# Ledger of designs, part 86: peptides against a protein of PDB entry 7C96

Target 1, 73 residues: chain A of PDB entry 7C96
Amino acid sequence: PVIPDDFRCPISLELMKDPVIVSTGQTYERTCIEKWLQAGHGTCPKTQQTLTSTVLTPNYVLRSLIAQWCEAN

## One batch from the design tools (peptide; made by RFdiffusion4, then SolubleMPNN)

Design b2_p27_5_s4 (from b2_p27_5, 15 letters changed)
Fold by OpenDDE base, seed 3:
Structure b2_p27_5_s4 (fold): chain B 73 residues (1-73), chain A 27 residues (1-27)
Amino acid sequence: as target 1 above (73 residues)
Amino acid sequence: SKKKLEELLQKLKELQAIADEKLALKK
């Protein structure tokens, strides 16, 4: 089945397993955004906005939605 | 084909990840 766009990481374009929210409100796969930050970038990959914080917050709601979708498909 | 394209894209991603990791480790 086709994966909903909102369930795909903007970086990997794959189904997110551990979605996290950055300071700009965008959600990415944890490993992807961590690699981006470790490379020395300080902007949001999708929006190019400067990150006010490097804290990554788990997106529990989206994680749950993805889990439900996976169970149904 | 669609499958061939997906395989090529996957290989590209893997190579890019390796390159990025090497660059990060050099810093």
Scores: peptide ipSAE 0.018, ipTM 0.400, DockQ to the pose 0.100
Fold by OpenDDE base, seed 2:
Structure b2_p27_5_s4 (fold): chain B 73 residues (1-73), chain A 27 residues (1-27)
Amino acid sequence: as target 1 above (73 residues)
Amino acid sequence: SKKKLEELLQKLKELQAIADEKLALKK
């Protein structure tokens, strides 16, 4: 089955396991965005907008939706 | 000069890396 675009990390292009939201509202796989930030970048990979914070907020709703999708497919 | 060329090559490398990441994000 085709993975919904909203369930794919913009960086890895893979199904997200630990989705987190950045200050721009975009969601990424935690490990991917952490590596991006650790590399010295201060922008959102997808939108190139400057991040107002480096805090990563778990996207619990999306995590749940992905889990449900995985169980069904 | 050699130093100037190396500087330009480094900048090019950085730009290429950014372009590669941007391209990957659009797939």
Scores: peptide ipSAE 0.017, ipTM 0.374, DockQ to the pose 0.040
Fold by OpenDDE base, seed 5:
Structure b2_p27_5_s4 (fold): chain B 73 residues (1-73), chain A 27 residues (1-27)
Amino acid sequence: as target 1 above (73 residues)
Amino acid sequence: SKKKLEELLQKLKELQAIADEKLALKK
């Protein structure tokens, strides 16, 4: 089945396993965004907006939705 | 030296990863 776009990491383009939300509200795979930040970037990869915080918040809702989708497909 | 080569390869890998991420985001 076709994977919903919202379930794919904007960076890896793969199904997210550990989705996290950045300060701009965008969601990425944790490992992907961590590498981006560790590389010295302070902007949101997707929107190019400056991050007001480097804190990564787990997107539990999306994680759950993805898990449900995986079970059904 | 082997050490220098490894460092260069690692830097290349990091740069390629960044480039790949940017490329992916443009898709």
Scores: peptide ipSAE 0.018, ipTM 0.439, DockQ to the pose 0.039
Fold by OpenDDE base, seed 1:
Structure b2_p27_5_s4 (fold): chain B 73 residues (1-73), chain A 27 residues (1-27)
Amino acid sequence: as target 1 above (73 residues)
Amino acid sequence: SKKKLEELLQKLKELQAIADEKLALKK
C-alpha cells in the first residue's frame, strides 16, 4: 500500500511518528524539524516562509489518523 | 527594551529566511 503524502514528513519522506505543526501550518516529524531549527534555520522547510515562532505543536489529529491507517494497512 | 529585543530577533529570522532559500525541500 502507498503511504498518503499527507502522512509523510516533508523532510524525511517517511511515515511520521511524532508529527508537529510549525507556525506556517505545515507538519513535520518532530526530530526532523528540531534538527533543522538547531542548525540555525528560521524558515519552514517546505514553504520557505519565515517562522513567527519556533514552538512546535503536536498534531494529535494527524497522529491518530496515521495510527488508524497503520492498523488497516 | 523588551520590544526592541523582539524586533531584533524578528530581523534575525528574516535574515535566516534569506539564507534558507538556498536550501529548499522538494515541494
Scores: peptide ipSAE 0.046, ipTM 0.483, DockQ to the pose 0.060

Design b2_p27_6_s1 (from b2_p27_6, 14 letters changed)
Fold by OpenDDE base, seed 1:
Structure b2_p27_6_s1 (fold): chain B 73 residues (1-73), chain A 27 residues (1-27)
Amino acid sequence: as target 1 above (73 residues)
Amino acid sequence: SEMQKWLEEAQKNVAEYLKRLEERAAE
């Protein structure tokens, strides 16, 4: 089935498994954003805004929603 | 380099992602 945009990582375009929130409030797959940061980029891929922090916060709500969606589809 | 290629692909994907969002928002 068609994956909702909110459930796909902007970087990988795949269903997120471990979604994390960056300082700008945007969510990405953990491995993707970590690789982005490791490459030396300090900006939010979607908004181009400079990240005020490199702290990644697990998006448990989204993780749960994705899990529920996967169970139903 | 492989990293550079990955970054370019990542940026390409983000652009595509945003395009889809914009198209949906226009509906």
Scores: peptide ipSAE 0.709, ipTM 0.916, DockQ to the pose 0.974
Fold by OpenDDE base, seed 3:
Structure b2_p27_6_s1 (fold): chain B 73 residues (1-73), chain A 27 residues (1-27)
Amino acid sequence: as target 1 above (73 residues)
Amino acid sequence: SEMQKWLEEAQKNVAEYLKRLEERAAE
């Protein structure tokens, strides 16, 4: 079935397994955003805004929603 | 380099992702 846009990582275009929230409020796959930051890009891939923090917060709610979707599909 | 290629692919994917969002919102 078609994967909801909110469940896909903007960087990998794949279903997220470990979604994390950056300072701009956008969510990405942890490994993808970490690699982006390590490459020297201190900006949000989607918005291009400068990140005010490098802290990555786990998006547990989204992780749960994705798990539920996977069970139903 | 490998990192440069990865970054280019990442940026391409983000652009595609945003395009899909815009197309769906217009439906």
Scores: peptide ipSAE 0.695, ipTM 0.908, DockQ to the pose 0.965
Fold by OpenDDE base, seed 2:
Structure b2_p27_6_s1 (fold): chain B 73 residues (1-73), chain A 27 residues (1-27)
Amino acid sequence: as target 1 above (73 residues)
Amino acid sequence: SEMQKWLEEAQKNVAEYLKRLEERAAE
């Protein structure tokens, strides 16, 4: 089935397993955004905005929604 | 380098992702 855009990581284009929210409010796969940041990029991949913080907040709601979607599809 | 290649692929993917969003919004 077609994976909802909100469930795919913008970086990997794959279904997110450990979604995290960056300071701009956008969500990415943890491993992807961490690698992006470690590479020296301090911007949000989607919006190009400079991140005000490098803190990554787990998106538990989205994780749950993805899990439910996976079980149904 | 491998990291540079990864970054380029990441940026390419983001562009594709955004394109899909725009296409869907235009439907």
Scores: peptide ipSAE 0.706, ipTM 0.915, DockQ to the pose 0.969
Fold by OpenDDE base, seed 4:
Structure b2_p27_6_s1 (fold): chain B 73 residues (1-73), chain A 27 residues (1-27)
Amino acid sequence: as target 1 above (73 residues)
Amino acid sequence: SEMQKWLEEAQKNVAEYLKRLEERAAE
């Protein structure tokens, strides 16, 4: 089935398994955004805004929604 | 380097992702 845009990581273009929220409110796959940050980038991949924090907050709501979607499809 | 290649691919993917969003928004 077609994966909803909100369920795909902007970096990997794949269904997110461990979605995390950055300071700009955008969500990415944890491994992807961590690698982005490790490469020295301090900006949000989607918005190009400078991140005010490098803290990554688990998006439990989205994780749950993705899980429910996977079970239904 | 491998990291540079990864970054380029990441940026390409983000661009593609945004393009899809824009196309959907225009519908």
Scores: peptide ipSAE 0.706, ipTM 0.915, DockQ to the pose 0.974

Design b2_p27_6_s2 (from b2_p27_6, 13 letters changed)
Fold by OpenDDE base, seed 2:
Structure b2_p27_6_s2 (fold): chain B 73 residues (1-73), chain A 27 residues (1-27)
Amino acid sequence: as target 1 above (73 residues)
Amino acid sequence: SEMEKWLKEMEENVKKFLEREEERKKK
């Protein structure tokens, strides 16, 4: 069925496999946001806010929800 | 370059995502 937008990476528009949270609280696919940061950007793609940190925190809750959704669909 | 192409695609995707999100929030 239709993939919930909250499960899609704002960058890739694909179902997230390794969702991570940036300092602004937004979640992205790890590989995507890492590429963005490596390209020299210091802002949040979705909000355009300046990142206060480049630390990426795994979104375990979302990962679990996505896994459950994938199993059920 | 490939990176430039990716960045361009990414920006377009983000735009699409936000547009869809805005429409969803209006409902």
Scores: peptide ipSAE 0.359, ipTM 0.789, DockQ to the pose 0.876
Fold by OpenDDE base, seed 3:
Structure b2_p27_6_s2 (fold): chain B 73 residues (1-73), chain A 27 residues (1-27)
Amino acid sequence: as target 1 above (73 residues)
Amino acid sequence: SEMEKWLKEMEENVKKFLEREEERKKK
Protein backbone atom coordinates (compact mmCIF):
# COMPACT_ATOMS: atom_id res chain seq x y z
CA PRO B 1 0.00 0.00 0.00
CA VAL B 2 0.91 3.70 -0.21
CA ILE B 3 3.29 4.83 2.54
CA PRO B 4 2.03 7.88 4.52
CA ASP B 5 4.10 11.00 3.78
CA ASP B 6 4.72 11.52 7.51
CA PHE B 7 6.57 8.20 7.58
CA ARG B 8 8.93 9.16 4.72
CA CYS B 9 12.28 10.89 5.18
CA PRO B 10 12.31 14.32 3.47
CA ILE B 11 15.84 13.54 2.21
CA SER B 12 15.49 9.97 0.90
CA LEU B 13 11.70 9.89 0.36
CA GLU B 14 11.83 6.36 1.79
CA LEU B 15 10.20 4.79 4.84
CA MET B 16 12.22 5.81 7.90
CA LYS B 17 13.93 3.08 9.92
CA ASP B 18 15.81 5.21 12.47
CA PRO B 19 14.00 8.58 12.63
CA VAL B 20 15.75 11.39 14.54
CA ILE B 21 14.65 14.92 15.47
CA VAL B 22 16.90 17.93 14.83
CA SER B 23 16.88 21.21 16.79
CA THR B 24 14.21 22.72 14.50
CA GLY B 25 11.79 19.91 15.36
CA GLN B 26 11.93 18.26 11.93
CA THR B 27 12.48 14.49 11.62
CA TYR B 28 14.83 12.69 9.21
CA GLU B 29 16.40 9.28 8.71
CA ARG B 30 19.54 9.26 10.91
CA THR B 31 21.97 8.23 8.15
CA CYS B 32 20.65 10.93 5.79
CA ILE B 33 20.87 13.88 8.18
CA GLU B 34 24.30 12.73 9.39
CA LYS B 35 25.61 12.76 5.80
CA TRP B 36 24.23 16.28 5.36
CA LEU B 37 25.92 17.50 8.55
CA GLN B 38 29.19 15.72 7.75
CA ALA B 39 29.22 17.51 4.38
CA GLY B 40 29.61 20.76 6.33
CA HIS B 41 26.04 22.06 6.44
CA GLY B 42 24.52 23.58 9.56
CA THR B 43 20.95 24.12 8.41
CA CYS B 44 17.73 22.10 8.40
CA PRO B 45 17.25 20.64 4.86
CA LYS B 46 13.46 21.10 4.98
CA THR B 47 13.10 24.53 6.65
CA GLN B 48 16.50 26.09 5.83
CA GLN B 49 16.68 27.26 9.46
CA THR B 50 20.08 27.33 11.16
CA LEU B 51 20.48 24.45 13.61
CA THR B 52 21.11 25.63 17.18
CA SER B 53 22.56 22.20 17.94
CA THR B 54 23.82 19.18 16.01
CA VAL B 55 22.37 16.80 18.62
CA LEU B 56 20.06 14.19 17.07
CA THR B 57 17.21 12.93 19.27
CA PRO B 58 15.66 9.53 18.45
CA ASN B 59 11.96 9.84 17.58
CA TYR B 60 10.78 6.70 19.37
CA VAL B 61 7.10 7.59 19.03
CA LEU B 62 7.35 7.79 15.25
CA ARG B 63 9.48 4.64 15.11
CA SER B 64 6.71 2.82 16.97
CA LEU B 65 3.97 4.21 14.71
CA ILE B 66 5.88 3.11 11.61
CA ALA B 67 6.43 -0.36 13.06
CA GLN B 68 2.71 -0.68 13.78
CA TRP B 69 1.84 0.45 10.26
CA CYS B 70 4.27 -2.04 8.71
CA GLU B 71 2.78 -4.85 10.77
CA ALA B 72 -0.74 -4.00 9.59
CA ASN B 73 0.24 -3.55 5.93
CA SER A 1 31.91 13.28 -7.10
CA GLU A 2 29.58 10.80 -5.42
CA MET A 3 28.91 13.25 -2.58
CA GLU A 4 28.00 16.00 -5.04
CA LYS A 5 25.59 13.63 -6.79
CA TRP A 6 24.05 12.65 -3.45
CA LEU A 7 23.57 16.30 -2.42
CA LYS A 8 21.87 17.07 -5.73
CA GLU A 9 19.54 14.10 -5.34
CA MET A 10 18.58 14.92 -1.73
CA GLU A 11 17.85 18.55 -2.65
CA GLU A 12 15.50 17.36 -5.40
CA ASN A 13 13.85 14.95 -2.96
CA VAL A 14 13.32 17.69 -0.35
CA LYS A 15 11.61 19.77 -3.03
CA LYS A 16 9.30 16.86 -3.95
CA PHE A 17 8.50 16.28 -0.27
CA LEU A 18 7.56 19.93 0.26
CA GLU A 19 5.37 19.92 -2.85
CA ARG A 20 3.43 16.94 -1.52
CA GLU A 21 2.93 18.70 1.83
CA GLU A 22 1.53 21.79 0.11
CA GLU A 23 -0.84 19.69 -1.99
CA ARG A 24 -2.07 17.84 1.11
CA LYS A 25 -2.88 21.14 2.85
CA LYS A 26 -5.33 21.98 0.06
CA LYS A 27 -7.47 18.94 0.85
Scores: peptide ipSAE 0.582, ipTM 0.876, DockQ to the pose 0.875
Fold by OpenDDE base, seed 1:
Structure b2_p27_6_s2 (fold): chain B 73 residues (1-73), chain A 27 residues (1-27)
Amino acid sequence: as target 1 above (73 residues)
Amino acid sequence: SEMEKWLKEMEENVKKFLEREEERKKK
């Protein structure tokens, strides 16, 4: 099935399994954004805005929506 | 390096993602 773009990580373009929210409000797959940050970057990949924090907050709402979609498809 | 290759792929993917997003906004 076609994965909704809202469920895809902007970095990997794959279905997110552990979506996390960065300070800019954008969501990425945890492993992807962590790799980006570990590479020495301090900006949001999608918006290029500077991250005011490198704290990653789990996006439980999206995770739930993705789970529901996966169940139905 | 492997990291450089990953970063390149990542940048290309982000570009694709943004393009799709813009396409949806235009419809």
Scores: peptide ipSAE 0.582, ipTM 0.876, DockQ to the pose 0.882
Fold by OpenDDE base, seed 4:
Structure b2_p27_6_s2 (fold): chain B 73 residues (1-73), chain A 27 residues (1-27)
Amino acid sequence: as target 1 above (73 residues)
Amino acid sequence: SEMEKWLKEMEENVKKFLEREEERKKK
């Protein structure tokens, strides 16, 4: 089935397994955004906004939604 | 380097993602 865009990482374009929220409120796959940050980027890949923090917050709600979707598809 | 290649690929992916989002917003 077609993966909902909301469940895809903007960086990898793949179904997110460990979605995390950055300071701008956008969600990415953890490994992807970590690599982005490690490469020296201080902006949100999607919005280009400067990150006010490098803290990554697990998006448990989205993780759950994705899990539910995967179970149904 | 491999990292540079990865970044280039990811940047292109982000672009594609955004383009897709824009198209959805138009509908």
Scores: peptide ipSAE 0.430, ipTM 0.818, DockQ to the pose 0.872

Design b2_p27_6_s3 (from b2_p27_6, 11 letters changed)
Fold by OpenDDE base, seed 4:
Structure b2_p27_6_s3 (fold): chain B 73 residues (1-73), chain A 27 residues (1-27)
Amino acid sequence: as target 1 above (73 residues)
Amino acid sequence: SSMEEWVKKAQENVKLFLEREKERELE
């Protein structure tokens, strides 16, 4: 079935497995945003806002929603 | 470099993602 865009990583365009929230409130796949940061970028890929922190917070709610969706589809 | 190419692709994907998102908002 078609994967909801809300469940796709903006960077990889794939279903997120380990979604994390950056300081701007946007969510990305952990490995993707970590690589982005590693590349020297200090901005949010989507909003281009400067990240006030490099802390990545697991998006447990989204992870759960994705899991539920996967179970149903 | 490989990383530079990856970043370029990432930026392209984000653009695509944003365009889709924008299109949904218009619908």
Scores: peptide ipSAE 0.721, ipTM 0.913, DockQ to the pose 0.973
Fold by OpenDDE base, seed 5:
Structure b2_p27_6_s3 (fold): chain B 73 residues (1-73), chain A 27 residues (1-27)
Amino acid sequence: as target 1 above (73 residues)
Amino acid sequence: SSMEEWVKKAQENVKLFLEREKERELE
C-alpha cells in the first residue's frame, strides 16, 4: 500500500521510524535531522527558519500512528 | 564531498515534499 505523506520524512521521503520534532514544530526522521545539523545547518529544512534549539523531541504520537498503520497494512 | 552531496539531495527531497504538500492543499 501507498505510504501516507504525513508518515514520510521530508528529508528522506521514506517512512519514519524514529520521528522527532524540532524547535519549529516540524517532524523529521532522527537520523536525517541529526545529519543535517552535523553538516552545519542550523535551520529547519522545511521552513528554513533558524532553530532556537538543537533539542530533538520524540514524536511518540506519530510513532504510534505509523506503527498502527504498518500493522494494518 | 559525500556530505555535500547528501545535503543537496536532502534539499531536493524537501522541495519535492513541499510541492506535494502544496498540491494537496489545493485539492
Scores: peptide ipSAE 0.730, ipTM 0.918, DockQ to the pose 0.976
Fold by OpenDDE base, seed 3:
Structure b2_p27_6_s3 (fold): chain B 73 residues (1-73), chain A 27 residues (1-27)
Amino acid sequence: as target 1 above (73 residues)
Amino acid sequence: SSMEEWVKKAQENVKLFLEREKERELE
């Protein structure tokens, strides 16, 4: 079935398994954003805004929604 | 719109970067 856009990582364009929120409020797959940051970037891939923090907060709500969607489809 | 085109281009560039990194890790 068609994957909802909100469930896809802006970087990989794939269904997120471990979604995390950056300081700008955008959500990415953990692995993707970690690699981006490790490469020396300090910006949000989608918005190009400078990150005020490198803390990655798990998006538990989205993770749950994706899990429910996967079970139903 | 111009904004939408910019976002798509940026996302594509980042994706291509990560694809290269993934390929390197699998070698």
Scores: peptide ipSAE 0.109, ipTM 0.606, DockQ to the pose 0.044
Fold by OpenDDE base, seed 1:
Structure b2_p27_6_s3 (fold): chain B 73 residues (1-73), chain A 27 residues (1-27)
Amino acid sequence: as target 1 above (73 residues)
Amino acid sequence: SSMEEWVKKAQENVKLFLEREKERELE
């Protein structure tokens, strides 16, 4: 089945396993966005918007949705 | 649209980032 775009990390383009939300509201795979930030970037990879915070918030809702989707497909 | 242009440009930068990371993994 085709993976919903919202379930794919904008960076890796793979199904997210540990999705996290950045200050801009975009969601990425934790490891991907952490690497991006560690590289010294202070912007949102997808939108180029400046991040007001480097805090990464787990997207539990999306994580659950992805898990459910995986079980169903 | 302007937004689409920005997103496209951003994705290009991400692509470059990933490529660079891949190179580092090979080193």
Scores: peptide ipSAE 0.108, ipTM 0.592, DockQ to the pose 0.044

Design b2_p27_6_s4 (from b2_p27_6, 10 letters changed)
Fold by OpenDDE base, seed 1:
Structure b2_p27_6_s4 (fold): chain B 73 residues (1-73), chain A 27 residues (1-27)
Amino acid sequence: as target 1 above (73 residues)
Amino acid sequence: SSMQEWVEQMQKNVAEFLAREEERAAA
């Protein structure tokens, strides 16, 4: 079935497994956003806004929603 | 470098993702 865009990482375009929220409120796959930051970037890939923090907050709600979707599909 | 190539591909993917969002929002 078609994967909802809200469940896809903007960076990898794949179904997120470990979604994390950045300071701008956008969600990415952890490994992807970490690579971006490690490459020396300090901005949000989608919004291009400067990140006020490099702290990555796990998006447990989204992780749960994705898990439920995967079980149903 | 591999990292540079990764970043380029990533940025291309982000652009594609944003395009999909825009299309969906317009629908």
Scores: peptide ipSAE 0.531, ipTM 0.861, DockQ to the pose 0.897
Fold by OpenDDE base, seed 2:
Structure b2_p27_6_s4 (fold): chain B 73 residues (1-73), chain A 27 residues (1-27)
Amino acid sequence: as target 1 above (73 residues)
Amino acid sequence: SSMQEWVEQMQKNVAEFLAREEERAAA
């Protein structure tokens, strides 16, 4: 079935496995956003807002929702 | 470089994502 847009990483366009939240509140796949940051970018890919922090917070709620969706589909 | 190409591709993906979101919001 069609993967909900909120379950896809804005960068990879793939189903997120390890979703993390950046300072702007947007969620990305961990590996994708880490590569983005390591490349020297200090902005949120989606919003273009400057990140006030480079700390990545695991989005456990979304991870759980994705896991449930995967099990059901 | 490979990294530069990756970044460009990711930026393209993001742009496409935003376009889809805008279209969805308008529908």
Scores: peptide ipSAE 0.196, ipTM 0.688, DockQ to the pose 0.932
Fold by OpenDDE base, seed 5:
Structure b2_p27_6_s4 (fold): chain B 73 residues (1-73), chain A 27 residues (1-27)
Amino acid sequence: as target 1 above (73 residues)
Amino acid sequence: SSMQEWVEQMQKNVAEFLAREEERAAA
């Protein structure tokens, strides 16, 4: 089945397994955004906005939605 | 470096993602 774009990581283009929210409100796969940040970048890959914080917040709602989608497909 | 190559590929992916998002919104 076709994976909804909302369930894909903008960085990896793959179904997110551990989605996290950055300060700009965008969601990415944890490993991907961490790698980006570790490389010295302080901006949101998708919006190019400067991150006001490097804290990554788990997107539990999205994780649940993805899990439900996976069960149905 | 491998990291630089990763970043370049990542940025290409982001661009692709945004393009698809735009196409979907316009459909």
Scores: peptide ipSAE 0.607, ipTM 0.885, DockQ to the pose 0.897
Fold by OpenDDE base, seed 3:
Parts: structure tokens; sequence; C-alpha cells
Structure b2_p27_6_s4 (fold): chain B 73 residues (1-73), chain A 27 residues (1-27)
């Protein structure tokens, strides 16, 4: 079935496996956003807002929702 | 460089993601 856009990483366009939240509140696949940051970017890919922190917080709620969706589909 | 090419591709992906998201919202 069609994967909900909210479950896809804006960078990879794939179903997120390790979703993390950046300082702007947007969520990305951990590996993708880490590469973006390593490339020297200090902005949020989706919103272009400046990141106030490089801390990446695991989005456990979304991880659970994705897991539930995968089990049902 | 490979990193620059990756960044450009990812930026393109983000744009595509946003475009599709807008299409769904308009439907």
Amino acid sequence: as target 1 above (73 residues)
Amino acid sequence: SSMQEWVEQMQKNVAEFLAREEERAAA
C-alpha cells in the first residue's frame, strides 16, 4: 500500500527506520540528517530554518506509529 | 565532489517531497 508521507523522510523519501527530531521540530531519518550536518549545513532541510542545536532526539512516538502501520500492511 | 552531489540530490528530494505533500493537501 501507499506509504503515508508523514512516515517518509523528506531527504531519502523512504520509510523512516530511525526517525529523529531536530531543533525546529521536523523529523528525518537519523543517517540522512547526520550526513546533512556533516556536509556543513546548519539549517533544517525542509524549512530552511537555522538549527539552534545539533542534538538529535529520537522520535519514539513516530517510530511506534510506523511499526504499527508496517504490521498492519 | 561526491558529498556535493549527494547534497544536491537530497535537496531535490526535499523539494519533491514538499511538492507531493502540497498535491495531497489540494486533493
Scores: peptide ipSAE 0.277, ipTM 0.752, DockQ to the pose 0.928

Design b2_p27_7_s1 (from b2_p27_7, 18 letters changed)
Fold by OpenDDE base, seed 2:
Structure b2_p27_7_s1 (fold): chain B 73 residues (1-73), chain A 27 residues (1-27)
Amino acid sequence: as target 1 above (73 residues)
Amino acid sequence: SEAEKTLAELKALQPETEAFLQRQLAA
């Protein structure tokens, strides 16, 4: 089945397993955004906005929605 | 797909590139 775009990481383009929210409100796969930050970048890959924080917040709602989708597909 | 993975790798390396090019094309 077709994976909903909202469930795909903007970086990896794959179904997110550990979605996290950055300061701009965008959600990425944890490993992807961590690698981006470790490379010395301080902007949001999708929006190019400057990140006000490097704190990554788990997106539990999205994780749940993805889990439900995976169960059904 | 493998094609998507390749595109993702490129995007991950240079996510700002597409946006930059789009801005240039729109100018």
Scores: peptide ipSAE 0.043, ipTM 0.496, DockQ to the pose 0.055
Fold by OpenDDE base, seed 4:
Structure b2_p27_7_s1 (fold): chain B 73 residues (1-73), chain A 27 residues (1-27)
Amino acid sequence: as target 1 above (73 residues)
Amino acid sequence: SEAEKTLAELKALQPETEAFLQRQLAA
């Protein structure tokens, strides 16, 4: 079925398995954003805003919503 | 430009990000 846009990583464009929130409030697939940061970038891929922190916070709510969606579809 | 360079690097890391890159370049 059609994957909700909010469930897709802005980078991979795929259904997120381990969504994490960056300092700008945007959510990405962990693997994708980690590679971006490891490459030396300090900005948010989607908004180009400078990250105030490189800490990645698990988006547990979204993870749960995605899991529920997957179970239902 | 630096923006294009950054996006090129992202593309190299995530080749499936074509649609995303196009949106960013158009912005």
Scores: peptide ipSAE 0.061, ipTM 0.599, DockQ to the pose 0.043
Fold by OpenDDE base, seed 3:
Structure b2_p27_7_s1 (fold): chain B 73 residues (1-73), chain A 27 residues (1-27)
Amino acid sequence: as target 1 above (73 residues)
Amino acid sequence: SEAEKTLAELKALQPETEAFLQRQLAA
């Protein structure tokens, strides 16, 4: 079935398994955004806004929605 | 430019993100 765009990581373009929220409010796959930050970048890949924090917050709601979608499809 | 350098580095980290890079260049 067609995967909803909101369930895909903006970087990997794949279904997110461990979605995390950055300081700008955008959500990415944890592995993808960690690699970006480790490379020395301090901006949000999607919006180019400067990150005010490098803290990554798990998006538990989205994780559960994706899991439910996967079970139904 | 700095933007081009950033996108090149992103491509190196995520070579499968051609569509993403094209969107960023068009923005």
Scores: peptide ipSAE 0.058, ipTM 0.595, DockQ to the pose 0.043
Fold by OpenDDE base, seed 5:
Formats: C-alpha cells, sequence, structure tokens
Structure b2_p27_7_s1 (fold): chain B 73 residues (1-73), chain A 27 residues (1-27)
C-alpha cells in the first residue's frame, strides 16, 4: 500500500519508527534529526527556521497512527 | 550560498535523502 506522506520522515523518506517533534513543529525520525543536530546545525531541515530549542519531543499521536496504519495494511 | 552549503551537508549526513534535497532546491 501507498505510505501516507505524513508518515514518512522528511529526511530519510522512510516510514517513521520513532517520530519526534522539533521546536518548529516539524516531525522527523529521531535518528535523522539527532544526526543533523549533532553535526552542529541549529535549523529545521525542512523549513530552515532556527530552532528555539534542541529538545526532541516524541510524537506519540503520529507513532500511534503509524502503528494503526501498519496493522491495517 | 548558505542554503546550498546546508543541503550539501545534509546529503553527506543522509545520503538516502536525495529526494528531500531535490524538493528543498525546488522550493
Amino acid sequence: as target 1 above (73 residues)
Amino acid sequence: SEAEKTLAELKALQPETEAFLQRQLAA
């Protein structure tokens, strides 16, 4: 089945397993955004906005939606 | 430009994100 675009990490383009939200509200796969931040970047890859925080918040809602989608497909 | 530099760095870190980079360049 076709994976919804919102379920794909903007960076890896793969179905997210551990989606996290950055300060700009965008969601990425944890490992992808962590590597980006560890490289010294302080911007959101998708929007280029400066991150007001480097805290990564688990996107539990999306994780649940993805899990449900995987079960149904 | 800074954008080009960022994209190049992102590609180096995430070689699997070619499609993402193309979208960024087209934006």
Scores: peptide ipSAE 0.054, ipTM 0.607, DockQ to the pose 0.044

Design b2_p27_7_s2 (from b2_p27_7, 12 letters changed)
Fold by OpenDDE base, seed 5:
Structure b2_p27_7_s2 (fold): chain B 73 residues (1-73), chain A 27 residues (1-27)
Amino acid sequence: as target 1 above (73 residues)
Amino acid sequence: SAAEAELERLKALEPERKAFLERKKLE
């Protein structure tokens, strides 16, 4: 079935498995954003805004919603 | 490195990503 856009990582365009929130409020797949940061980037891939922190906060609500969607589809 | 190679693979999706973001009304 068609994957909801909100469940897709802005970087990989794939269904997120471990979504995390960056300082700008945007959500990405953990592995994708970590690689971006490790490459020396300090901006949000989606908005180009400078990140005020490199802390990644798990988006547990979204993770749960995606899991529920996967189970139903 | 493997990480760099993976990132390059993801960056190759820029055209599709741009279209994706535009569809979400984010430019």
Scores: peptide ipSAE 0.214, ipTM 0.731, DockQ to the pose 0.046
Fold by OpenDDE base, seed 2:
Structure b2_p27_7_s2 (fold): chain B 73 residues (1-73), chain A 27 residues (1-27)
Amino acid sequence: as target 1 above (73 residues)
Amino acid sequence: SAAEAELERLKALEPERKAFLERKKLE
């Protein structure tokens, strides 16, 4: 089945397993964005906006939606 | 480092990522 674009990480383009929200409101796979930040980047990969914080907030709603989709497909 | 190597791999997907973001009208 075709993976909904909203369920794919903007960095890896793969189905997200541990989606997290950055300060700009965009969501990425945790491991991907952590590596991006560890590499010294201070911007949002998708929007290029400067991050006001490096705190990553779990996107539980999206995680649940993806889990439901995976079980159905 | 391993993190940098993985990031480098992901950067190789830039053309696909660009197309992806354009389809989402986010780039």
Scores: peptide ipSAE 0.273, ipTM 0.759, DockQ to the pose 0.046
Fold by OpenDDE base, seed 3:
Structure b2_p27_7_s2 (fold): chain B 73 residues (1-73), chain A 27 residues (1-27)
Amino acid sequence: as target 1 above (73 residues)
Amino acid sequence: SAAEAELERLKALEPERKAFLERKKLE
């Protein structure tokens, strides 16, 4: 089945397993955004907005939605 | 490093990512 775009990481384009929210409100796969930050970047990959924090907040709602989709497909 | 190499690999997907993000705008 076709993976909904909202379930795909903007960086890897793959189905997210551990989605996290950055300070700009955008969601990415944890490993992808961590690598981006480790490379010295301080901006949001999708919007190019400056990150006000490097804290990554788990997106439990999206994680649940993806899990439900995977179970049904 | 391994992390940097992986990031470079992901950045190579820019053309496809651009198309993907463009599609999301229409959604």
Scores: peptide ipSAE 0.178, ipTM 0.705, DockQ to the pose 0.044
Fold by OpenDDE base, seed 1:
Structure b2_p27_7_s2 (fold): chain B 73 residues (1-73), chain A 27 residues (1-27)
Amino acid sequence: as target 1 above (73 residues)
Amino acid sequence: SAAEAELERLKALEPERKAFLERKKLE
């Protein structure tokens, strides 16, 4: 089935398994954004905005929605 | 390293990512 764009990581373009929210409010796959940060980047991949923090907050709502979608499809 | 290889793979997806973001009207 076609994966909803909102369920795809802006970096990998794949279905997110562990979505996390960055300081700019954008959501990415944890592994992807961590690699991005480890590479020395200090900006949001999607918006180009400077990150005010490197804290990654789990997006539980989206995670749940994706899980439900996977269950139904 | 494996991590570096993955980053290279992600970089190679740039064209597709650009198209994706445009489709989402977030670019």
Scores: peptide ipSAE 0.211, ipTM 0.725, DockQ to the pose 0.045

